# Designs tried in a protein design run: peptides against a protein of PDB entry 5VVV. Part 80

Target 1, 276 residues: chain A of PDB entry 5VVV
Amino acid sequence: FLCGVVEGFYGRPWVMEQRKELFRRLQKWELNTYLYAPKDDYKHRMFWREMYSVEEAEQLMTLISAAREYEIEFIYAISPGLDITFSNPKEVSTLKRKLDQVSQFGCRSFALLFDDIDHNMCAADKEVFSSFAHAQVSITNEIYQYLGEPETFLFCPTEYCGTFCYPNVSQSPYLRTVGEKLLPGIEVLWTGPKVVSKEIPVESIEEVSKIIKRAPVIWDNIHANDYDQKRLFLGPYKGRSTELIPRLKGVLTNPNCEFEANYVAIHTLATWYKSN
Target 2, 276 residues: chain A of PDB entry 5VVV as posed
Amino acid sequence: FLCGVVEGFYGRPWVMEQRKELFRRLQKWELNTYLYAPKDDYKHRMFWREMYSVEEAEQLMTLISAAREYEIEFIYAISPGLDITFSNPKEVSTLKRKLDQVSQFGCRSFALLFDNIDHNMCAADKEVFSSFAHAQVSITNEIYQYLGEPETFLFCPTEYCGTFCYPNVSQSPYLRTVGEKLLPGIEVLWTGPKVVSKEIPVESIEEVSKIIKRAPVIWDNIHANDYDQKRLFLGPYKGRSTELIPRLKGVLTNPNCEFEANYVAIHTLATWYKSN

## One batch from the design tools (peptide; made by RFdiffusion4, then SolubleMPNN)

Design b2_p15_6_s3 (from b2_p15_6, 6 letters changed)
Fold by OpenDDE base, seed 4:
Structure b2_p15_6_s3 (fold): chain B 276 residues (1-276), chain A 15 residues (1-15)
Amino acid sequence: as target 1 above (276 residues)
Amino acid sequence: DEENEIALEFLKSLE
């Protein structure tokens, strides 16, 4: 069970010292996972093709080493979906080289994120893939296998919540393709019925699990505030029955951008997790 | 809910 934090917000990323402090807190609270997915890391999303500099590499190596020190699984995410051409072998090779670099930093867990992108493909991809889901699954499977089938590999679908599913969760051709064709060792991220789900009913998890043919990892936006700079979410982790725990592969909270605001959010997640 | 509506508006602004 993956339980911890995803740094998955838009806005100023946490500094390395904050991330190290996070790992310390996660260990103390018996959480086990950190997903590195800061949207405003240029080399994560906008410039995903660009290799890390020597200086950036040193920082990431240090961060990954710190995660290991605190027995936190460090998952490196990349979001190539804004402009990748799935059918272009050069793009696939570029993605491989980028993840090879991160592997050299000591990272062993990875994620491919296709959130917050359009449901369309370029003309070249339409000639090769029957759907957007097929394109995403193809590259995800290839990368997963290329990396030697790491123990933890995550996929974030474009339809990552109930409201983004067309026509709905149970009938989504996109999610059906993901479920049928995504290799079984790859986990699927999900935010619940909504982008920001006040509640995640057990039935909603059963529904999505059926179509994706696996238990999802919750990317939980309950405490996310990147969408409203005037708000801080200081309340407890709630609206999730502990009955979800045996039906999930994990929960990663995407909390407030303000690192120091997240004590209650993360601590109460830990309490929730340990209450099962 | 309010938070979800604001979030959706925010996401649309990123497109």
Scores: peptide ipSAE 0.604, ipTM 0.946, DockQ to the pose 0.971
Fold by OpenDDE base, seed 5:
Structure b2_p15_6_s3 (fold): chain B 276 residues (1-276), chain A 15 residues (1-15)
Amino acid sequence: as target 1 above (276 residues)
Amino acid sequence: DEENEIALEFLKSLE
């Protein structure tokens, strides 16, 4: 069971010292996972093709080493979906080289994120793939196999919540393709019925699990505040029955952008997790 | 809910 934090918000990323402090807190609270997915890290999303510089590499190596020191699984995410051509072998090779670099930093766990992108394929991809889901699954499976089938590999679908599913969760051709074609060792991220889900009913998890043919990892935006800079979400982790725990592969909270605001959010997630 | 509506509006602004 993956339980911890995803740094997955828009806005100013946490600094390395904050991330190290996070790892210490996670260990203290008996949480086990950090997903690196800061949207405004240029080399994570907008410039995903760009290799890390020597200085950036040193920082990431230090961060990954710190995660290991605190027994936190460091998952490196990349979001190539803004402008990748899935059918182009050069693009696939570029993605492979980027993840090879991160592997050299000591990273062993990875994620491919296809959230917050246009649902339309380019003309070249339409000639090769039957659907957007087929294109995403193809590259994800290829990358997963190329990396030697790491123990932890995550996929974030474009339809990552109930409200984004067309026509709905149980009938989504996109999610059906993901469920049927995505290799079984790859985990699927999900935010619940909504982008920000005040409640995640057990029945909603059973519904999505059926179509994706696996228990999801919750990307939980309950404490996310990147969408409203006037708000800080300082309340406890709530609206999730502990009965969800045996029905999930994990929960990663995407909390407030302000690092110090997250004490209650993360601590109460840990209490919730330990209540199983 | 209000938070979800704000979040969806924000996401749409990024498209």
Scores: peptide ipSAE 0.021, ipTM 0.680, DockQ to the pose 0.963
Fold by OpenDDE base, seed 1:
Structure b2_p15_6_s3 (fold): chain B 276 residues (1-276), chain A 15 residues (1-15)
Amino acid sequence: as target 1 above (276 residues)
Amino acid sequence: DEENEIALEFLKSLE
């Protein structure tokens, strides 16, 4: 069971010292996972093709080493979906080289994210792939196999919540393709019925699990505030029955952008997790 | 709910 934090918000990423402090807290609270997915890290999303500099490499190596020291699984995410051409072997090779660099930093767990992108493929991809889901699954499977089938590999679908599913969760051709074609060792991220789900009913998890043919990892936006920085979400982790735990592969909370605001959010997630 | 509606508006602003 993956339980911890995804740094998955828009806005100023956390500094390395905050991330190290997070690892200390995660270990102390018996949580086990950190997903590195800061939207405004340029080399994560907008400039995903660009290799890390020597200085950035040293920082990431130090961060990954710190995660290992605190027994936290460090998952490196990349979001190539803004402008990748899925059918272009050069693009695939560029993605491979980027992830090779990160693997050299000591990273062993990875994620490919296709959240918050246009559903339209370019003309070249439309000639090769039957759908957007087929394109995404193809590259994800190829990367997963290229990396030697790492123990933890995550996929974030473009339809990552109930309200984004067309026509709905159980009948989505996109999610059906993901479920049928995504290799079984790859985990699927999900935010619940909504982008910000006040509640995640057990029945909603059973529904999505059936179509994706696996238990999802919850990307939980209950404490996210990147969409409204005038607000801080300081309340407890709630609206999730502990009956979800045996039906999930994990829960990663995407909390407030302000690192210092997240004590209650993360601590109460840990309490929830340990209550099972 | 209000938070989800604001989040959806925010996501649209990123397009």
Scores: peptide ipSAE 0.617, ipTM 0.948, DockQ to the pose 0.971
Fold by OpenDDE base, seed 3:
Formats: structure tokens, sequence, C-alpha cells
Structure b2_p15_6_s3 (fold): chain B 276 residues (1-276), chain A 15 residues (1-15)
């Protein structure tokens, strides 16, 4: 069971010292996972093709080493979906080389994120793939296999919540393709019925689990505040029955952008997790 | 509900 934090917000990423402090807190609270997915980290999303510099590499190596020191699984995410051509072997090779570099930093767990992107494939991809889901699954499976089928590999679908599913969760051709064709060792991220789910009913997890043919990892936006600069979410982790725990592969909270604001959010997640 | 609506508008602004 993956339980911890995803740094998955838009806005200023956390600094390395904050991330190290996070790892210390995660260990103390008996949480086990950190997903590196800061949207405004240039080489994560907008410039995903760009290799890390020597200086950036040193920082990431240090960060990954710190995660290991605190027994936190460090998952490196990349979001190539803004401008990748799925059918272009050079693009796939570029993605492979980027993840090879991160592997050299000591990273062993990875994620491919296709959240917050346009559903329209380019003309070249339309000639090769039957659907957007087929394109995403193809590259995801290829990367997963290329990396030697790491123990933890995550996929974030474009339809990552109930409201984004067309026509709905249980009938989504996109999610059906994901469920059927995504390799079984790849985990699927999900935010619940909504982008920001005040509640995640057990039945909603059963529904999505059926179509994706696996228990999801919750990317939980309950404490996310990147979408509203005037808000800070200081309340407890709530609206999730502990009955979800045996039905999930994990829960990763995407909390407030302000690192210092997240004590209650993360602590109460830990309490929730341990209460099962 | 309000937070989700704001989030959706935020996401639209990123496109």
Amino acid sequence: as target 1 above (276 residues)
Amino acid sequence: DEENEIALEFLKSLE
C-alpha cells in the first residue's frame, strides 16, 4: 500500500530542504511514499525532453538518497503529454533517455502522467493509434518494459476522475482501453469522483476498479490549493472511509503549495491509514 | 463542490 505525498501541484515547487523534511515527517508518521510530480518543474512537464544538468542531477541524487535514508519510496514522474508525438520513435527514445538518467540517480520507481492535456492526437498519431488511450498505453507499456518492469510504476490517465470520464466511469472507452491494455504491473492514479473529491465513496472505487481492472492509487486533491491562491486547506483528511484501504493500491495526498501548511493534512492521512 | 468548480476553472485556464 503506497501512502504518502505527491508533490503534484502547479506553482513553485518545494525546495530540497523542504522535501527532506517531508521525508523525515513521512517516516515518523509511518508513511512510505513520495511522488515527485511538480507541474512547474521545467524538466518534468514543459521541457520533459531536456536532460538534467550536472547541478540538477546532483540535487536529485541527493534527494533520492535522502528518501532512501528515511525509507521513503521516491517515485519520479514525468508529464510528456503536452507535446509528445506518441508514434514518433525519436520521442519514445528521448523519454527513455530521460528516465535512464533518472535511473542513474538511484531512482527505481516511476510514473507517466497524462493529466491536464488535450484529448486530440496529432495527425501522425491518428494514423498509428486507434485512440488516445491506445497511444498512451502503448508508450507506457513500452517504457515500463524498457525500465525492466520496476516494482512501482504509475500511470495517470487523462480521465483521472469521474467527471472527466466520457460518457461515465463504467462506460468510458478510454478507461476500458487502459484497463484492458495497460500491463497489469502498472498502477493507475485516480482522484475520485471529481478533481477535488470532498468524498470518495467505496462504490465509486469499486466502479473504477472494475473498468481499469485493478485497484487504483488515489491522487488526493482534498488539500490541494494551487487552483485557488486565496485558500489554504488546514482541515483533517476526511470523507474517505477506512473501508477504502483494502480496495486501493495507495493514497498520495497532493497538499497545499505552502509546505508549512501541510502538517495536519499529512498527519491526519497517516492517522487514517493506521486506523484500518 | 465550490472547490471543485474553482479547480475546473483553473484547469481550463492552463489550456
Scores: peptide ipSAE 0.590, ipTM 0.943, DockQ to the pose 0.970

Design b2_p15_6_s4 (from b2_p15_6, 9 letters changed)
Fold by OpenDDE base, seed 3:
Structure b2_p15_6_s4 (fold): chain B 276 residues (1-276), chain A 15 residues (1-15)
Amino acid sequence: as target 1 above (276 residues)
Amino acid sequence: DEENEIALKFLESLR
């Protein structure tokens, strides 16, 4: 069970010292996972093709080593979906090289994220793939296999919540393709019925699990505030029955952008997790 | 709910 934090917000990323402090807190609270997915880290999303500099590499290596020190699984995410051409072998090779570099930093867990992108393929991809889901699954499977089928590999679908599913969760052709074609060793991220799910009912998890043919990892936006810079979410982790725990592969909270605001959010997640 | 409405508007602004 993956339980911890995803740094998955838009806005200024946390500094390395904050991330190290996070790892210390995660260990103390018996959480086990950090997903590196800061949207405004340029080489994560907007410039995903660009290799890390020597200085950036040193920082990431240090960060990954710190995660290991605190027994936190460090998952490196990349979001190539803004402008990748799925059918272009050069793009696939570029993605492979980027992840190779990160693997050299000591990273062993990875994620491919296709959230918050247009649901359209370019002309070249339409010639090769039957659907957007087929394109995403193809590259994800290829990368997963290329990396030697790491123990933890995550996929974030474009339809990552109930409200984004067309026509709905159970009948989504996109999610059906993901469920059927995504290799079974790859986990699927999900935010619940909504982008910001105040509640995640058990039945909603059963529904999505059926179509994706696996238990999801919750990307939990309950404490996310990147969408409203005037608000801080300081309340407890709630609206999730502990009955979800055996039905999930994990829960990663995407909390407030302000690192200092997240004590209650993360601590109460830990309490929730240990209450099972 | 209000949070989701704001979130959706925010996401739309990113596209």
Scores: peptide ipSAE 0.632, ipTM 0.957, DockQ to the pose 0.970
Fold by OpenDDE base, seed 1:
Structure b2_p15_6_s4 (fold): chain B 276 residues (1-276), chain A 15 residues (1-15)
Amino acid sequence: as target 1 above (276 residues)
Amino acid sequence: DEENEIALKFLESLR
């Protein structure tokens, strides 16, 4: 069971010292996972093709080593979906080289994210792939196999919540393709019925699990505040029955952008997890 | 709910 934090918000990323402090807290609270997915890290999303500099490499190596020191699984995410051409072998090779570099930093767990992108493929991809889901699954499976089938590999679908599913969760052709064609060793991220789900009913998890043919990892936006700079979410982790735990592969909370605001959010997640 | 509506508007502004 993956339980911890995803740094998955838009806005100023946390500094390295904050991330190290997070690892100390995660260990103390008996949580086990950190997903590196800061949307405004340029080499994560906007410039995903660019290799890390020597200075950036040193920082990431130090961060990954710190995660290992605190027995936290460090998962490196990349979001190539804004402008990748799935059918172009050079693009696939570029993605492989980027993840090879991160592997050299000591990283062993990875994620490919296709959230917050348009559903339209370019003309070249339409000639090769039957649908957007087929294109995403193809590259994800290829990368997963290329990396030697790492123990933890995550996929974030473009339809990552109930309200984004067409026509609905149980009948989505996109999610059906993901469930049928994505290799079984790859985990699927999900935010619940909504982008920001106040409640995640057990029945909603059973529904999505059936179509994706696996238990999801919850990307939980209950404490996310990147969408409203005037608000801080300081309340406890709530609206999730502990009956969800045996039906999930994990829960990663995407909390407030302000690192110091997240004590209650993360601590109460830990209490929830240990209460099962 | 209000939070989800604001979040959707925010995500639309990023596209």
Scores: peptide ipSAE 0.641, ipTM 0.959, DockQ to the pose 0.973
Fold by OpenDDE base, seed 5:
Structure b2_p15_6_s4 (fold): chain B 276 residues (1-276), chain A 15 residues (1-15)
Amino acid sequence: as target 1 above (276 residues)
Amino acid sequence: DEENEIALKFLESLR
């Protein structure tokens, strides 16, 4: 069971010292996972093709080493979906090379994120792939296999919540393709019925699990505030029955952008998790 | 709810 934090918000990323402090807190609270997915890290999303500099490499190596020190699984995410051409072998090779670099930093867990992108493929991809889901699954499977089938590999679908599913969760051709074609060792991220789910009913997890043919990892936006930084979400982790725990592969909270605001959010997640 | 409405608008603004 993956339980911890995803740094998955838009806005100023946390600094390395905050991330290290996070790892210490996660360990103390018996959480086990950190997903590195800061949207405004240029080399994570907008310039995903670009290799890390020597200085950036040193920082990431240090961060990954710190995660290991605190027995936190460090998952490196990349979001190539803004402008990747799935059918282009050069794009695939570029992605492989980028993840190879991160692997050399000591990273062993990875994620491919296709959230917050348009559902449209370019003309070249339309000639090769039957659907957007087929394109995403193809590259994800290839990367997963290329990396030697890491123990933890995550996929964030474009339809990552109930409201984004067309026509709905149970009938989504996109999610059906993901469920059927995504290799079984790859985990699927999900935010619940909505982008920001006040509640995640057990029935909603059963529904999505059926179509994706696996228990999802919750990317939980309950405390996310990147969409409205005039607000801080300081309340406890709530609206999730503990009955979800045996039905999930994990829960990663995507909390407030302000690192200092997240004590209650993360601590109460830990309490919730340990209550099973 | 209000949060989702704001979130959706925010996400739309990123496109």
Scores: peptide ipSAE 0.634, ipTM 0.957, DockQ to the pose 0.957
Fold by OpenDDE base, seed 2:
Order: C-alpha cells, then structure tokens, then sequence
Structure b2_p15_6_s4 (fold): chain B 276 residues (1-276), chain A 15 residues (1-15)
C-alpha cells in the first residue's frame, strides 16, 4: 500500500530542504511514499525532453538518497503529454534517455502522467493509434518494459476523475482501453469523483476499479490549493472511509503549495491509514 | 461544490 505525498501542484515547487523534512515526517508518521511531480518544474513537464544538468543531477541524487535514508519510496514522475508525439520513435527514445538519467540517480520507481492535457492526438499519432488511450498505453507499456518492469510504476490517466470521464466512469472507452491494455504491473492514479473530491465513496472506487481492472492509487486533491492561492486547506483528511484501504493500492495526498501548511493534512492522512 | 468550480476554471486556464 503506497501512502504519502505527491508534490503534484502548480506553483513554486518545494525546495530540497522542505522535501527532506517531508521525508522525515513521512517516516515518523509511518508513511512510505513520495511522488515527485511538481508541475512547474521545467524538466518535469514543459521541457520534459531536457536532460538534467550536472548541478540538477547532484541535487536529485541527494534527494533520492535522502528518501532512501528515511525509507521513503521516491517515485519520479514525468509529464510528457503537453507536446509528445507518441508515434515518433525519437520522442520515445528521448523519454527513455531522460528516465535512464534519473535511473542513474538511484531512482527505481517511476510515473508517467497524462493529466491536464488536451484529449486529442496530432495527425501523425492518429495514423498509428486507434485512440488517445491506445497511444498513452503503448508508450507507457514500452517505457515500463524498457525500465525492466520496476516494482512501482504509475500511470496517471487524462480522465483521472469522474467528471473527466466521457460519457462516465463505467462507460469510458478511454478508461476501458487503459484497463484492458495497460500492463497489469502498472498502477493507475485516480482522484475520485471530482478534481477536488470532498468525499470518495466506496462505490465510486469499485466502479473505477472494475473498468481499469485494478485497485487505483488515489491522487488526493482534498488539500490542494494551487487552483486558489487565496485559500489554505488546514482541515483533516476526511470524507474517505477506511473501508477504502483494502480496495486501493495507495493514497498520495497532493497538499497545499505552502509546505508549512500541510502538517494537519499529512498527519491526519497517516492517522486514517493506521486506523484500518 | 465551490472548490471544484474554481479548480476546473483554473485547469481550463492552463490550456
């Protein structure tokens, strides 16, 4: 069971010292996972093709080593979906090289994220793939296999919550393709009925699990505030029955952008997790 | 709810 934090917000990423402090807190609270997915890290999303510099590499190596020290699984995410051409072998090779570099930093867990992108393909991809889901699954499976089928590999769908599913969760051709064609060893991220889900009913997890043919990992935006920086979410982790735990592969909370605001959010997640 | 409405508008602004 993956339980911890995804740094998955838009806005200023956390600094390395904050991330290290996070790892200490996660360990102390018996959480086990950190997903590195800061949207405004240039080489994560907008410039995903760009290799890390020597200085950036040293920082990431240090960060990954720190995660290991605190027994936190460090999952490196990349979001190539803004401008990747799925059918272009050079693009696939570029993605492979980028993840090879991160592997050299000591990273063993990875994620491919296709959230917050247009639900369309370029002309070249339309000639090769039957749908957007087919394109995403193809590259994800290929990368997963290329990396030697790491123990933890995550996929974030474009339809990552109920409101983004067309026509709905249970009938989504996109999610059906993901469920049927994504290799079984790849985990699927899910945010619940909505982008910000006040509640995640058990029935909603059963519904999505059926179509994706696996228990999801929750990317939880209950404390996310990147969408409205005039607000801070300081309340407890709530609206999730502990009955969800046996039906999930994990929960990763995407909390407030302000690192210092997240004590209650993360601590109460830990309490929730241990209460099962 | 209000949070989702704001979040959706925010995400739309990123496109």
Amino acid sequence: as target 1 above (276 residues)
Amino acid sequence: DEENEIALKFLESLR
Scores: peptide ipSAE 0.647, ipTM 0.957, DockQ to the pose 0.959

Design b2_p15_7_s1 (from b2_p15_7, 10 letters changed)
Fold by OpenDDE base, seed 5:
Order: structure tokens, then sequence, then C-alpha cells
Structure b2_p15_7_s1 (fold): chain B 276 residues (1-276), chain A 15 residues (1-15)
């Protein structure tokens, strides 16, 4: 069971010292996972093709080593979906080289994210793939296999919540393709019925699990404030029955952008997890 | 960014 934090918000990323402090807190609270996915990290998303500099490499190596020291699984995410051509072998090779670099930093767990992108494929991809889901699954499976089938590999679908599913969760051709064609060792991220789900009913998890043919990992936006930085979400982790725990592969909270605001959010997630 | 604005608009519509 993956339980911890995803740094997955828009806005100023956390600094390395904050991330190290996070790892210390996660260990203390018996949480086990950190997903690196800051939207405004240029080399994570907008410039995903660009290799890390020597200085950036040293920072990431140090961060990954710190995660290991605190027994936290460090998952490196990349979001190539803004401008990747899925059918172009050069693009696939570029993605492989980027993840090879991160592997050299000591990273062993990875994620491919296709959240917050347009559903339209370019003309070249339309000639090769039957749908956007087929294109995404193809590259994800190839990368997963290329990396030697890491113990932890995550996929974030473009339809990552109930409101994004067309026509709905149970009948989505996109999610059906993901469920049928995504290799079984790859985990699927999900935010619940909404992007920011006040409640995640057990029935909603049973519904999505059926179509994706696996228990999801919750990317939980309950304490996310990147959509309205005038608000801080300081309340406890709530609206999730502990009956969800045996029905999930994990829960990763995407909390407030302000690192200092997240004590209650993360601590109460830990209490919730240990209460099962 | 335009993408961030689009995301924020989506979330606000879900509230």
Amino acid sequence: as target 1 above (276 residues)
Amino acid sequence: SELEERFKEIVKKEE
C-alpha cells in the first residue's frame, strides 16, 4: 500500500530542504511514499525532453538518497503529454534517455502522467493509434518494459476522475482501453468522483476498479489549494471511509502549495491509514 | 499559464 504525498500542484515547487523535511515527517508518521510531480518544474512537464544539468542532477541525487535514508519510496514522474508525438520513435527514445538519466540518480520508481492535456492527437498519431488511450498505453507499456518492469510504476490517465470520463466512468472507452491494454504491473492514479473530491464513496472506487481492472492509487486533492491560493485547507483528512483501504493500492495526498500548512493534512492521513 | 488557468476554471466549476 502506497501512502504519502504527491507534490503535484501548480505553483512554486517545494525547495530541496522542504522535501527532505517531508521525508523525515513521513518516516515519523509511518508513511512510505513521495511522488515528485511539480507541474511548474520545467523539465518535468513543459520541457520534459531536456536533460538535467550537472547541478540539477546533483540535487536530485541528493534528494533521492535522502528519501532512501528515511525509507521513503521516491517516485519520479514525467508529464510528456503536452507536445509528445506518440508515434515518433525519436520522442520515445528521448523519453527513455530522460528516464535513464533519472535511473542513474538512483531512482527505481517512476510515473507517466497524462493529466491536464487536450484529448486531441496530432495527424501522425491518428494514423498509427486507434485512440488517445491506445497511444498513451503503448508508450507507457514500452517505457515500463524498457526500465525492466520497476516494482512501482504509475500511470495517470487523462480521464483521472469521474467528471472527466466520457460518457461516464463505467462506459468510458478511454478507461476501458486503459484497463484492457495497460500492463497489470502498472498502477493507475485516480482523484475520485471529481478533481477535488470532498467525498470518495466506496461504490465509486468499485466502479472505477472494475473498468481499469485493478485497485487505483488515489491522487487525493482534498487539501490542494493551487486552484485558489487565497484558500488554505487546514482541516483533517476526511470524507474517505477506512473501508477504502483494502480496495486501494494507495493514497497520495496532493496538499497545499504552502509546505508549512500541511502538518494536519499529512498527519491525519497517517492516522486514517493506521486506523484500518 | 494558460493551462493552469484552464485547470483552475475546471475545479471552480466542480464546486
Scores: peptide ipSAE 0.399, ipTM 0.905, DockQ to the pose 0.964
Fold by OpenDDE base, seed 2:
Structure b2_p15_7_s1 (fold): chain B 276 residues (1-276), chain A 15 residues (1-15)
Amino acid sequence: as target 1 above (276 residues)
Amino acid sequence: SELEERFKEIVKKEE
């Protein structure tokens, strides 16, 4: 069971010292996972093709080593979906090289994220793939296999919550394709009924699990505040029955952008997790 | 970005 934090918000990413402090807290609270997915990290998303510099590499190596020191699984995410051409072998090769570099930093867990992108393909991809889901699954499977089928590999769908599913969760052709074609060793991220879900009912998890043919990992935006800089979410992790735990592969909270605001959010997640 | 703003607006509408 993956339980911890995803740094997945828009806005200024956490600094390395904050991330190290996070790992210490995660260990102390018996959480086990950190997903590196800061939207405004340039080489994570907007410039995903760009290799890390020597200096950036040193920082990431240090960060990954720190995660290991605290027995936190470091999952490196990349979000190529803004401008990738799935059908272009050069793009696939570029993605492979990028993840190879990160592997050399000591990273062993990875994620491909296709959240917050347009639900369409370019003309070239339409000639090769029957749907957007097929294109995403194809590259995800290929990358997963290329990396030697790492123990932890995550996929974030474009339809990552109920409100983004067309026409709905249970009838989504996109999610059906993901469920049927995504290799079984790849985990699927899910956010619940909404982008920010006040509640995640058990029935909603059963519904999505059926179509994706696996228990999801929750990307939980309950404490996310990147959408409204005037708000801080300081309340406890709630609206999630502990009955969800046996029905999930994990829960990763995407909390407030302000690092120091997240004590209650993360601590109460830990309490929730340990209560099962 | 325009894309970011679009998603932020979606979140606000979902509340």
Scores: peptide ipSAE 0.375, ipTM 0.897, DockQ to the pose 0.858
Fold by OpenDDE base, seed 3:
Structure b2_p15_7_s1 (fold): chain B 276 residues (1-276), chain A 15 residues (1-15)
Amino acid sequence: as target 1 above (276 residues)
Amino acid sequence: SELEERFKEIVKKEE
């Protein structure tokens, strides 16, 4: 069971010292996972093709080593979906080289994210793939296999919550393709009925699990505040029955952008997890 | 950023 934090918000990423402090807190509270997915980290998303510099490499190696020191699984995410041509072998090779570099930093767990992108394929991709879901699954499976089928590999769908599913969760052709064709060793991220779900009913998890043919990992935006600068939710992790735990592969909270505001968010998640 | 604004708009429509 993956339990911890995703750094997945828009805005200023956390600094390396904050991330190290996070790992210390995660270990102390018996959590086990950190997903590196800061939207405004340029080489994560906007410039996903660009290799890390020597200086950036040193920082990432240090960060990954710190995660290992605190027994936290470091998952490196990349978000190529803004401008990747799925059918272009050069694009696939570029993605492979980028992930090879991160592997050399000591990273062993990875994620491909296709959240917050347009669902339209370019003309070249339409000639090769039957749908956008087919294109995403194809590259995800290829990368997963290329990396030697790592123990932890995550996929974030474009339809990552109930409100994004067309026509709905149970009837989504996109999610059906993901469920049928995504390799079984790849985990699927999900935010619940909404992007920011006040509640995640057990029945909603049963519904999505059926179509994706696996238990999801919750990307939980309950404490996210990147969408509203006036929002600062300091309440406990709530609206999630502990009955979800046996029905999930994990829960990763995407908390407030302000690192110091997240004590309650992360601590109450830990209490929730240990209460099972 | 443009991406941040797009995300904010999406979330606000769900409320």
Scores: peptide ipSAE 0.359, ipTM 0.896, DockQ to the pose 0.909
Fold by OpenDDE base, seed 4:
Structure b2_p15_7_s1 (fold): chain B 276 residues (1-276), chain A 15 residues (1-15)
Amino acid sequence: as target 1 above (276 residues)
Amino acid sequence: SELEERFKEIVKKEE
């Protein structure tokens, strides 16, 4: 069970010292996972093709080492979906090289994220892939296999919540393709019925699990505040029955952008997790 | 960014 934090918000990423402090807190609270997915990390998303500099590499190596020190699984995410051409072997090779670099930093867990992108494929991809889901699954499977089938590999679908599913969760051709064709060792991220789900009913998890043919990892935006700069979410982790735990592969909270605001969010997640 | 704005708008509509 993956339980911890995803740094997955828009806005200023946390600094390395904050991330190290996070690892310390996660360990203390018996959480086990950090997903590195800051939207505004240029080399994570907008410039995903760009290799890390020597200085950036040193920082990431240090960060990954720190995660290991605190027994936190460091998952490196990349979000190539803004401008990748799935059918272009050069793009695939570029992605491989980027992940090779990160692997050299000591990272062993990875994620490919296709959240917050358009559903449209370019003309070249339409000639090769039957659907957007097929394109995403193809590259994800290839990368997963290329990396030697790491123990933890995550996929974030473009339809990552109920409201994004067309026509709905149970009938989504996109999620059906994901479920059928994504290799079984790859985990699927899900935010619940909504992007920011105030509640995640058990039935909703059963529904999505059926179509994706696996228990999802919740990317939990309950405490996310990147969408409203005037709000801080300081309340407890709630609206999730502990009955979800056996039906999930994990929960990663994507909390407030303000690092210091997240004590309650993360602590109460830990309490929730341990209450099972 | 445009994407961030779109995201924010989506979330606001879901409230």
Scores: peptide ipSAE 0.402, ipTM 0.906, DockQ to the pose 0.971

